# Ledger of designs, part 64: peptides against a protein of PDB entry 3NZW

Target 1, 212 residues: chain A of PDB entry 3NZW
Amino acid sequence: TTTLAFRFQGGIIVAVDSRATAGNWVASQTVKKVIEINPFLLGTMAGGAADCQFWETWLGSQCRLHELREKERISVAAASKILSNLVYQYKGAGLSMGTMICGYTRKEGPTIYYVDSDGTRLKGDIFCVGSGQTFAYGVLDSNYKWDLSVEDALYLGKRSILAAAHRDAYSGGSVNLYHVTEDGWIYHGNHDVGELFWKVKEEEGSFNNVIG
Target 2, 222 residues: chain B of PDB entry 3NZW
Amino acid sequence: QFNPYGDNGGTILGIAGEDFAVLAGDTRNITDYSINSRYEPKVFDCGDNIVMSANGFAADGDALVKRFKNSVKWYHFDHNDKKLSINSAARNIQHLLYGKRFFPYYVHTIIAGLDEDGKGAVYSFDPVGSYEREQCRAGGAAASLIMPFLDNQVNFKNQYEPGTNGKVKKPLKYLSVEEVIKLVRDSFTSATERHIQVGDGLEILIVTKDGVRKEFYELKRD

## One batch from the design tools (peptide; aimed at target 2 P104 Y106 H108)

Design b2_p23_6_s4 (made by RFdiffusion4, then SolubleMPNN; from b2_p23_6, 9 letters changed)
Fold by OpenDDE base, seed 2:
Structure b2_p23_6_s4 (fold): chain B 212 residues (1-212), chain C 222 residues (1-222), chain A 23 residues (1-23)
Amino acid sequence: as target 1 above (212 residues)
Amino acid sequence: as target 2 above (222 residues)
Amino acid sequence: QAPALVQAYLETAAASRERVRLP
């Protein structure tokens, strides 16, 4: 798995691969590793598929309950704290989760929290999570600037996942790409790694470790 | 070390068509190298045009299917005989599976039916309740033999239009029920040849808007 | 549930292979 999110002048970019594995077996190439909690809030998934899928869906329910009770959308801080508190209650039970809660509220602006099953909760501007995270960081850190255009930021997110998909055996399938703005998240499509790789290679003259 | 789980072998396969879905399973039940039964159905009509199979440890599979059937029953009681949609069924099954997260059902679960638009739907689950809607899924002992075949023949992976120098992928299209049945039969006959835990019989449940029908085919009994 | 049962599940090769991961 490779998931990433970063803040920039234009909001948040979220990009994830879509491969799931069970040991050496590729279980799926089409997994949705982003949960759309509400129009302004996303969750990413890494670790145990069931743990992430179940509890982030549960989180969505808690966020909706908050909205109903308080007549206001939940903050990214509060949403991430709910999840963090939940996993902390299960500390030692064997949950496996590496998540990012990404969203926008008027009071917070664009916000990213990292939450994992060890109980870690971090607010930050850039996170890559999963077995391919170091590959993604290699590309992302090398090209990241706060002042990226939306177009360049989207490409950088996509390109970073592609790099990870290329080098990490546990990442691949496709890139799902999101842009989070003050108006909510925008889905920027599913990009098959097989097709994307050759396109990027040709356009950049990159990936010269592969002949073709 | 005590192992609470058994393995009863077998293989299951789901494929979604445009306006239908199929869920198939062999009828062999084994323990170790012994055949317990040559005809033990493992694909079930659960009502509301939902078919289900939970393949792996049969005791767990049967328990899960019973719980789901009961869930369907109570859904009707609680919601004025409302038809349970396939997506809601999938969510319910997730909760059944994840409810035993710390002592999981040792099964690979697949359900098939029609979505609310009348299109074929297949959902697959891991033992602890992660699930995904897919066009096709193989589960069980011979899943590793069948799934790559389905990738190629249902989703047309690694197929290209002739004369395009591999630049144009074969377009995706829905398969007819007849084509799907052929693929299912070929899958299981092939799997039976190469896996000792698969064989004896093949039962296919076909879901359409008109309901669920069953087909049965003999497999090798060796 | 007893941790031993979870461990038994996790240590089973087939069970481990059946559990889907997003590593």
Scores: peptide ipSAE 0.312, ipTM 0.811, DockQ to the pose 0.104
OpenDDE base, seeds 1, 3, 4, 5: peptide ipSAE 0.308, 0.309, 0.309, 0.305; ipTM 0.795, 0.806, 0.801, 0.799

Design b2_p23_7 (made by RFdiffusion4)
Pose (drawn by RFdiffusion4):
Structure b2_p23_7 (pose): chain A 212 residues (1-212), chain B 222 residues (1-222), chain P 23 residues (1-23)
Amino acid sequence: as target 1 above (212 residues)
Amino acid sequence: as target 2 above (222 residues)
Amino acid sequence: SSLPVATGGSWHVYTTIQESLES
């Protein structure tokens, strides 16, 4: 698994791979590691497939309950805390999740929270989570500027997940892109590494190792 | 010490067609190197046009299928006999499985039917509720032998248009019920050849808008 | 309304139980 989310001039970029594993066994190449909590809230998934899916789906129900009760969209900070506090209750029971809660609210602007099953909760501009996180950091950190165009930022996030899908035996499948503005999240497609790799290699001249 | 889990072998397979779906499984049940039964059904019609199989530790698989069938019964009781759609059944199974997160049903579960548009549907589950809708899925002992074959023959993976210099992928035309039954039977004869826990019989459940049909085929008994 | 299906990660519970049976 490789997931990343970063803030920049144009809002937030979220990118994830779609590989699921059972050890060295590729369980699936077509899993959705991003959950659309609501039109302005996204959650990313890494770790235990069932823990992430179950608790992030539950988080969506909790956020919806907040809107009915407060007649107002839940903040990114509060939404990430609900998950952070829930996971903390289970500390020591073996839950396994590396998670990012990304969204936008007039009150907070573009906002990213890293939340994991250790109970750690961190607000930040850039996060890469999962077994492939360091591979994504390598490409993302060395090309990141606050002033990236929406187009360039979307590409960097996509390219970073691609770098991780190439080097991490436990990452791959396809790349799912998202862009977050004050009007909510915009889905930017599912890019199969099976074609995305060769295309990027030709057009970019990178991945100079692998023989084509 | 006491081990609450055992391994009863068996292999299951699910393929979704445009307007049908199939869920197949060998009828052999095993413990270690012995055969408990050469015919012990492992794929079930749970009503509302849903078939399911929970493969792995059979006691857990039976408890789960029994609990789900009772769930469909109560769904009717509590919702004015409304039909439980396959997507709803999948979410329901997720909660049943995750409910035992700290003492799991040791099973790999697959269900099949039609979605609300009448299209074929297959869902497969992780032991603790992780699930995804798919075109096909192999589960159980021979899953490692069969899933690669299905990626090739069902989803045409690694296959290209001849003479296109590997540029044009083989189109994803869709399989008929006849072509699917062939892939299923070949899959199980192959699995019976290479995996000692697969054999004796093959039972397929076909699901269409007209309901659930069953077909049975013998397999090698060695 | 309900949320779409989204899953990600590893089946580590399955492999842990399987390694315990093999032991």

Design b2_p23_7_s1 (made by RFdiffusion4, then SolubleMPNN; from b2_p23_7, 12 letters changed)
Fold by OpenDDE base, seed 2:
Structure b2_p23_7_s1 (fold): chain B 212 residues (1-212), chain C 222 residues (1-222), chain A 23 residues (1-23)
Amino acid sequence: as target 1 above (212 residues)
Amino acid sequence: as target 2 above (222 residues)
Amino acid sequence: SELPEASGGALDVYVEIQKKLAE
């Protein structure tokens, strides 16, 4: 798995691969590793699929309850804290979760929290999470700047996942790409890694380790 | 060390069509190298045009299916006999599976039916309740043999348009019921030839707007 | 009409459970 999220002048980019593995077996190439909690809040999934899917869906329910009760959208901080508190209760039980809670509220602006099953909760501007995270960081950190255009930011997110998919056997399938703005998240499509690879190779002259 | 789990072998396969879905399974039940039964159905009509199979440890599978069937009954009771949607069924099954997260049902679960738009739907679950809607999924002993074939024949993976030098993928299209049934039969026939835990009989449940029909085909009894 | 998009999760935990059961 490779997931990433980063803040920039235009909001948040979220990009994830879609491969699921069972040991050496590729279980799926089409896994949705982004959970749309609400129109303004996304959760990413790395680690145990069931743990992430179950608890992030549960989180969605909690967020909705909050909105109904408080008559306001839940903050990204509060949402991430709910999840963090939950996983902390299961500390040592064997949950496997590496998640990012990404969202936009008027109060907070664009916000990213990293939450994992060890109870770690971190606010930050850039996170790559998963077995391919180091490969993604390699591309992302090298090209990141706050003043990226939306187009460049989207491409950078996509390109970083592609790099990870190329080098990490546990990442691949496709890139699901999101842009989070003050108006909510926007889905920017599913990009097949194979097709994307050849396109990028041709356009950039990259991936010279593969002879086309 | 006590192993609470057995493996009863077998293989299951789900394929979603445009306005139908198919869930198939062999009828062989085995422990180690001993055939327990040559006819033990593992694909079930659960009502509301939902068919279900939980392949792996048969005791766990049976328990899970029974619990789901009960859930369907309770749903009707609580919601004035409203039909349970396939997506809601998937969520329910997730809760059933994840409820035993630390002592899981040792099964690969697949359900099939029609979504709210009348389109074929197949959902696949891991033992602890992660699920995905897919066009096709094989589970069980011969899944590793069948899935690559399904990827090729259903999802047209690694198929390219002629004359494009492998650069243009073949467009996806729905298969007919007849094509799907043939594909299922061929898959299980091939699996039976290569895997000892698959054989004896093939039961196919086909879900359409008109309900669930069953077909049975004999497999090798080696 | 376009085929429905696949939705849902990876089996990382499945492997871990199986390994634990095999050990």
Scores: peptide ipSAE 0.035, ipTM 0.804, DockQ to the pose 0.276
OpenDDE base, seeds 1, 3, 4, 5: peptide ipSAE 0.033, 0.027, 0.029, 0.027; ipTM 0.794, 0.801, 0.799, 0.792; seeds 1, 5 fail the geometry check

Design b2_p23_7_s2 (made by RFdiffusion4, then SolubleMPNN; from b2_p23_7, 13 letters changed)
Fold by OpenDDE base, seed 4:
Structure b2_p23_7_s2 (fold): chain B 212 residues (1-212), chain C 222 residues (1-222), chain A 23 residues (1-23)
Amino acid sequence: as target 1 above (212 residues)
Amino acid sequence: as target 2 above (222 residues)
Amino acid sequence: EELEIATGGSFDVYVKLDQQLAS
């Protein structure tokens, strides 16, 4: 798995691969590792598929309840805290979750929280999560700047996942790409890694370790 | 050491068409190397045009299917006999499975039906309730043998237009009911040849807007 | 723990459980 999210001048980019595995078996190449909690919040998924799907869906319900009660959108901080508190209650029980909660509120601006089943909750500007995270960081960190255009930021997110998919056997399938703004998230498509790889190789002259 | 789980073998297969869905399973029930039954159906009509199979440990599978059927009944009771949608069914099954997150049902679950737009739908579940909607999924003993075949024949993986030097993929298209049934039969026939836990009979449930139809085919009995 | 077996004790990968690993 490779998931990433980063803040920039235009909001947040979220990019994830789509491979699910069961040991050495590729269980699926088309998994949706981004849960659309609501039109304004995204959650990424790594670890146990059921744990992530179940509890991040549950989180969506909690966020909805908040909005109904408070008559305003829940903050990213509060949403991530709800999840963090939940997993903390299950600490030691065996949940497996590595998640990022991403959103944009007027009060907070673009905001990313990392939450995992070990009880860690971190606010940050850049996170890569998964077995392919180091590969993604290699590309992302080398090209990241706050002032990226939306187009460049989207490409960077996509390109970083591609790098990870190339080197990490547990990552692959496709890249699902999101842009998060104050108006909510925008889905920027599913990009097959196979097709994307050859396209990028040709256009960039990269991936020269592979002969076309 | 105590193992609360058994393994009764078998294989199941779901394929979604444009306006239909198919869920098929062999009828062999086995423990270790002993065939318990040559005709023990494992694919069930659960009502509301939803078919379901939970393959693996038969006791767990039967329990799960029964619970789901009960859920359907209660849904009707609570909602004035409203039809349970396939997506809602999937969510309910997730909760059934995840409710036993720390003592899972030892099964791979697949359901098939029509979505609210009348399109064929197949949902697959892991033992603890993660689920995905897919065009096709094999589960059970011979899943590893069948799934690559389905990738090639349903989703046309690694197929290209002739004369394009592999640059143009074969376009995706829905398969007819007849084509799907043929693929299912070929899949199980092939699996039976290579896996001892698959054989005896093949039961196919076809879901259309007109309801559920069943077909049966003999498989190798060795 | 079934997930421990499947994930190797980590959440680095997105793991769907195989029934053979759930025992």
Scores: peptide ipSAE 0.337, ipTM 0.844, DockQ to the pose 0.088
OpenDDE base, seeds 1, 2, 3, 5: peptide ipSAE 0.018, 0.033, 0.023, 0.021; ipTM 0.755, 0.777, 0.769, 0.754; seeds 1, 3 fail the geometry check

Design b2_p23_7_s3 (made by RFdiffusion4, then SolubleMPNN; from b2_p23_7, 8 letters changed)
Fold by OpenDDE base, seed 2:
Structure b2_p23_7_s3 (fold): chain B 212 residues (1-212), chain C 222 residues (1-222), chain A 23 residues (1-23)
Amino acid sequence: as target 1 above (212 residues)
Amino acid sequence: as target 2 above (222 residues)
Amino acid sequence: SELDVATGGSLDVYVKIQEQLAS
C-alpha cells in the first residue's frame, strides 16, 4: 500500500494506490483506500483492510452524529481524535491501522492528521503511509513546494504513487486522486498504473529500467 | 497445539453481469484427503434476491449464512418488510464478520445480487469483514487458479488492442448470462482437473430481476 | 499461513512515519 496526503497553497492532495494483498497473493487491484466521510472530510486506509474499513466507516457514523447533535460539521481534529481514542482502546489487541484524516473546516482550514493503531496522532503537512511510503517520499519530497499549482500538485501526488507502485510489490493497481478545498473534496479519477506508467515513461523519459 | 479451524475445501465463484449476477460453488466437502460429502451445497438463496456463499471452514460458513438469513428476517420485521438491498446486506455481513474479529470465521464470503439500479453486483469479504464490490471473484481452494483466468475473461486484464505493443487495454464489456455460465463451467471443470478439493458437482445460482434460478452440473468425482 | 488467512487483506502499514510539519 501507498497512501499520501500533503497540504499546499491550493488545499490538500490525497493520492492512494488500490492494491490489497494477502501474503504474496494480490487479493485485489481495485480497493478503495479512501473513505469519503463527508463532503469535506476524507480518511485514507493502510494496514489491515478490515480494521481500516470497519473503523473508518464507524468514524463516518460518529462524525454524522456529531453534526446532527452539534448542528455543525465536525472538525478534522475532533474526527481524528475520535478515531485515535478508539484505536487506543484496542492498543495491544492487534489492530493494524495507518490512516490519514484529511479535511477542511472554516475553523481549521485544510488539515491532515495521521492516526495509527499504535496510538500515534500527528498533525502535519506531508504524510506518506504504507509499504511504499519511502518510494513516494522520494518523489514527493524532491518536488514538493507549498506554492504548487493545483495541476502540478495533482500530478505530483499521482506521480509519487506511481513511483511507489513501480518499486513496491505491495502497491499497484490504480491511483485514486483527490483534491480537498474549502468547498469540499473533488475526486480526480482513477488512474490505471499500467497506463499511467507508459504515459509517464514516454512523456518524461522515466523508468529506464523498463524497456518500452 | 489446538487448531479450532478446519478446511473443507471447495471453490466458489461470483460474476456480475449487466442485469444479472451468478454465484457458483462446487458441492465437494472434504477433510484432508477424505471426502465428507459429494453433494453439500454451499451457495444459498437468502431471500430478497441475495445469494450467499461462505467457503472455507464449513462449520463457520454455515453459521455465518444462518446468521445472515436471520438478519434478513429481522430486517423485514424492523422495516415493514422492506427489501434488503445488496449494499445493505454487505454492510450487515461485515458486522457479522468483524464482530468476531479476534476469533474470525474462517471463510471467504461472496454474495451476489442486483443493486438498486438493477445491475449485477458481487461483493467479496475477507474473514474479518473487509469487503469490496467487484465484477468477479473466486474464492476457496482453486481461487488462485481461477482468478487469473477471470481477470482475463471478465475484466480483460492482459488483453490489449492490436498494434499498441501491449500499451492499450481492450475496453470492458458485459458478458451475457450464457457466456458467464459457460465461463463458470469451464472454470470449475479446469479447477477439478487440477485440484483435489474441487469436484463432484457444480451448483450455480443466477440472480435476475425475476428471482433466483438454480442450475446444477456434474463435475468429476475422482 | 493461518494467521495471514485469518487476518484477511493487508494494506501494509509501516510503523516508521516521516512527518513534515509546517514551520
Scores: peptide ipSAE 0.056, ipTM 0.807, DockQ to the pose 0.084
OpenDDE base, seeds 1, 3, 4, 5: peptide ipSAE 0.045, 0.041, 0.016, 0.009; ipTM 0.787, 0.800, 0.761, 0.752; seeds 1, 4, 5 fail the geometry check

Design b2_p23_7_s4 (made by RFdiffusion4, then SolubleMPNN; from b2_p23_7, 12 letters changed)
Fold by OpenDDE base, seed 4:
Structure b2_p23_7_s4 (fold): chain B 212 residues (1-212), chain C 222 residues (1-222), chain A 23 residues (1-23)
Amino acid sequence: as target 1 above (212 residues)
Amino acid sequence: as target 2 above (222 residues)
Amino acid sequence: SELEVATGGSHDVAVEIDAALAA
């Protein structure tokens, strides 16, 4: 798995691969590793698929309850804290979760929290999470600027996942790409890694380690 | 190595068509190298045009299916006999599975039906309740043998248009009921030849807007 | 183990999660 999220002048980019594995077996190439918690909040999935799907969906319900009670959208900080508190209760029980909670509120602006099953909760500007994270960081860190255009930021997110998919056997399938703004998240499509690879190789002259 | 599918063997297969879905399973029940039964159905009509199979440890599968059937009844009771949608069924099954997260059902679960738009739908679950809607999925003993074949024949993986030098993929196309049934039969026939935990009989449940139809075919009795 | 059972399933995502580092 490779997931990433980063803040920039235009909001948040979220990009994830779609490969699921069971040991050496590719279980699926089409897993949705972004959970749409609500129109304004995204959760990413790494680790146990069931743990992430179940609890991030549960989180969505909690966020909705908050909205109904408080008559306002839940903050990214509060949403991530709810999840963090939940997983902390299961600490040591064997949950496997590495998630990013991403959103844009008027109060907070674009906000990313990393939450894992070990009880870690971190606020930050750039996170890559998963077995391919180091490969993604290699591309992302080298090209990241706060002042990226939306187009360039989307491409950078996509390109970083592609790099990870190329080197990490546990990452691949496709890139699912999101842009988070104050008005909510926007889905920017599913990009097949195979097709994307050859396109990028041709256009950039990159991936010269592959003949063809 | 522990294999949750190895307890009672068998294989199941779901394929979604345009306006139909199929869920198929062999009827062999085995423990180790001993055939317990040559006809033990493992694909069930659960009502509301939803078919379900939970393949692996048969006792767990039966328990899960019973719980789901009960959930359907309760849903009708609570919602004035409203039909349970396939997506809601998937969510319900997730909760059933995840409720035993720390002592899971040793099963690979697949359900099939029609979505709210009348399109074929197949959902597959891991033992603890992660799920995905897919066009096709094989589960159980011979899943590793069948899935690559399904990828090629249903999703047209690695198929290209002639004369394009591999640059243009074959476009996705829905298969007919007849084509799907043939594909299922071929898959199980092939699996039976190479895997001892698959055989005896094949039951195919076909879901359309008109309801659930069942077909039966003989497999090798080895 | 719970992981072993999940690994036998169709949707388990095996990831070694390192602590995310902010850049």
Scores: peptide ipSAE 0.048, ipTM 0.755, DockQ to the pose 0.050
OpenDDE base, seeds 1, 2, 3, 5: peptide ipSAE 0.018, 0.025, 0.011, 0.024; ipTM 0.737, 0.759, 0.748, 0.748; seeds 2, 3, 5 fail the geometry check

Design b2_p23_8 (made by RFdiffusion4)
Pose (drawn by RFdiffusion4):
Structure b2_p23_8 (pose): chain A 212 residues (1-212), chain B 222 residues (1-222), chain P 23 residues (1-23)
Amino acid sequence: as target 1 above (212 residues)
Amino acid sequence: as target 2 above (222 residues)
Amino acid sequence: SEHFKEKYEEMLEKEEEEREELE
């Protein structure tokens, strides 16, 4: 698994791979590691497939309950805390999740929270989570500028997940892209590494190792 | 010490067609190197046009299928006999499985039917509720032998248009019920050849808008 | 609880080894 989300001039970019594993067994290449909590809230998934899916789906129900009660969209900070506090209650029970809660509110602007099953909760501009996180950091950190165009930022996030899907035996499948503005999240497609790799290699001249 | 889990072998397979779906499983039940039964059904019609199989530790698989069938019964009781759609059944199974997160049903579960548009549908589950909708899926002992074959023959993976210099992928035309039954039977004869826990019989449940049909085929008994 | 968790992990490990050997 490789997931990343970063803030920049144009909002937030979120990118994830879609591989699921059972050890060295590739369980699936077509899993959705991003959950659309609501039109302005996204959650990313890494770790235990069931823990992430179950508790992030539950988080969506908790955020919806907040809107009915308060007649107002839940903040990114509060939404990430609901998950952070829930996971903290289970500390020591073996839950396994590396998560990112990304969204936009007039009150907070573009906002990213890293939340994991250790109970750690961190606000930040850039996060890469999962077994492939360091591979994504390598490409993302060395080309990141706050002033990236929406187009360039979307590409960097996509390219970073691709770098991880190439080097991490436990990452791959396809790349799912998202862009977050004050009007909510915009889905930017599912890119199969099976074609995305060769295309990026030719157009970019990178991945110069692998023989084509 | 006491081990609450065992392994009863068996293999299951699910393929979704445009307007049908199939869930197949061998009828052999095993413990270690012995055969408990050569015919012990492992794929069930749970009503509302849903078939399911929870494969792995059979006691857990039975408890789960029994609990789900009772769930469909109560769904009717509580919601004015409304039909439980396959997507709804999948989310329900997720909660049943995750409910035992800390003492799991040790099963890999697959269900099949039609979605609300009448299309074929297959869902497969992780032991603790992780699930996804798919075109096909192999579960159980020979899953590692069969899933690669299905990726090739069902979803045409690694296959290209001849003479296109590997540039044009083989189109994803869709399989008929006849072509699917062939892939299923071939899959199980192959699995019976290479895996010692697979054999004796093959029972397929076909699901269409008209309901659930069953077909049975013998397999090598060795 | 720790004992049942360990037995569950052993079942998973055995299943992973069997699948790797079949590859």

Design b2_p23_8_s1 (made by RFdiffusion4, then SolubleMPNN; from b2_p23_8, 12 letters changed)
Fold by OpenDDE base, seed 2:
Structure b2_p23_8_s1 (fold): chain B 212 residues (1-212), chain C 222 residues (1-222), chain A 23 residues (1-23)
Amino acid sequence: as target 1 above (212 residues)
Amino acid sequence: as target 2 above (222 residues)
Amino acid sequence: MEAVKAAYEEMLRREEERAEAMR
C-alpha cells in the first residue's frame, strides 16, 4: 500500500494505490483506499483493510452525529481525535491502522491528520503512509512546493504513487486521486498504473530501467 | 495445538452483469482428503433478491448465513417490510464479521444481487469484514486458478486490440447471462480438473429483476 | 460537487427532523 496526502496553496491532494495483498497473493487491484467520510472529509487506509474500513466508516457516523448535535460540521481536528481516542482504547488488541484524515473547514483551512493504531496523532503538511511510502516521499519531497498549481499538485500526487507502485511489490493497480477544497473533495479519477507508467515514461523519459 | 478452524474446501464465484448477477459454488464438502458430501449447497437465497455464500470452514459459513438471514427478517420488522438493499446488506455483513474480529469466521464471503439502479452487484468480504464491490470474484480453494481467468474474460484485463502492440485495451462489454453461465461452467470444470477440493456439482444462482433462478450442473466426481 | 453538498445537507436536515420528532 501507498497512500499520500499533502497541503498546498490550492488545498489538499490525496493519492492512493489500489492493490490489496494477502501474503504473496494479489487479492485485488481495485481496492478503494480512500473512504469518503462525508463530502468534506476523507480518510485514507493503510494496514488492516477491515480495521480501517470499519472504524473510518464508524467515524463517519460519529461525524454525522456531531453535525446534528452541534449544527456545524465537525473539525478535522475533532474527527481525527475521535478516531485516535478509539484506537487508543484498543491499544494492544492488535488493530492495524495507518490513516490520514483530510479535510477543509473554514476554521482550520486545509488540514491533514495522521492517525495510527499505535496511538500516534500528528498534524502535518505532507504524509506518505504504507509499504511504499519511502518511494513516494522520494518523488514528492523532491518536487513539493506550497505554490504548486492544482494541476501540478494533482500530477505530483499521481506521479509519487506511480513511483511507489513501480518499486513496491505491495503497491500497484491504479491511482485514485482526490483534490480537497473548501467546497469539499473532488475525485480526479482512477489512473491505471500500467497505462500511466508508459505515458510518463514516454513524456518524461523516466523509468529507463524498463525497455519498452 | 488447538486449531478451531477446519477447511471444508470448495470454491465460489460471483459475477455481476449489466442487469443481473450470478453466484455459483460447487457442492463438494471435504475434511482433509475425505469427501464428507458430494452435494452440500453453499450458495443461498437470503431474500430480497440477495444471494450469499461463505466459503471456507462450513460451520462458520452456515452460522454467518443464518445470522444474515435473521438480520434480513429483523430489517423487515423494523422498516415495514422494506426491501434490504444490496449495499445495506454488505454493511450488515461487515458488522457480523467484524463483531468477531478477534475470533473471525474462517470464510470468504460473497454476496450478489442488484443495486438500487437495477445493475448487477457483487460484494466480496474478507474474514473480518473488509469488503469491496467488484465485477467478479472467486473464493475458496480454486480461487487462485479462476481469478486470472475471470480477469481476462470479464474485465478484459491484458486483452488488447490486435495490431496496437498492447497499447489499446479492448473496450469493456457486458456479458449476457448465457455468456456468464458458460464462463462459470468452464471455470468450475477447469478447477475440478486441477483441484481435489472442487467437484461433484455446481449450483448457480442467477439474480434478475424477476427474482432468483437456480441452475444445477454436474461436475466430475473423481 | 454542489449537488453532492446539497444532497448531504438535505440528508442532515432530514435526520435532524427525525431526531427532533423522537424527542
Scores: peptide ipSAE 0.000, ipTM 0.695, DockQ to the pose 0.011
OpenDDE base, seeds 1, 3, 4, 5: peptide ipSAE 0.000, 0.000, 0.000, 0.000; ipTM 0.662, 0.682, 0.669, 0.664; seeds 1, 4 fail the geometry check

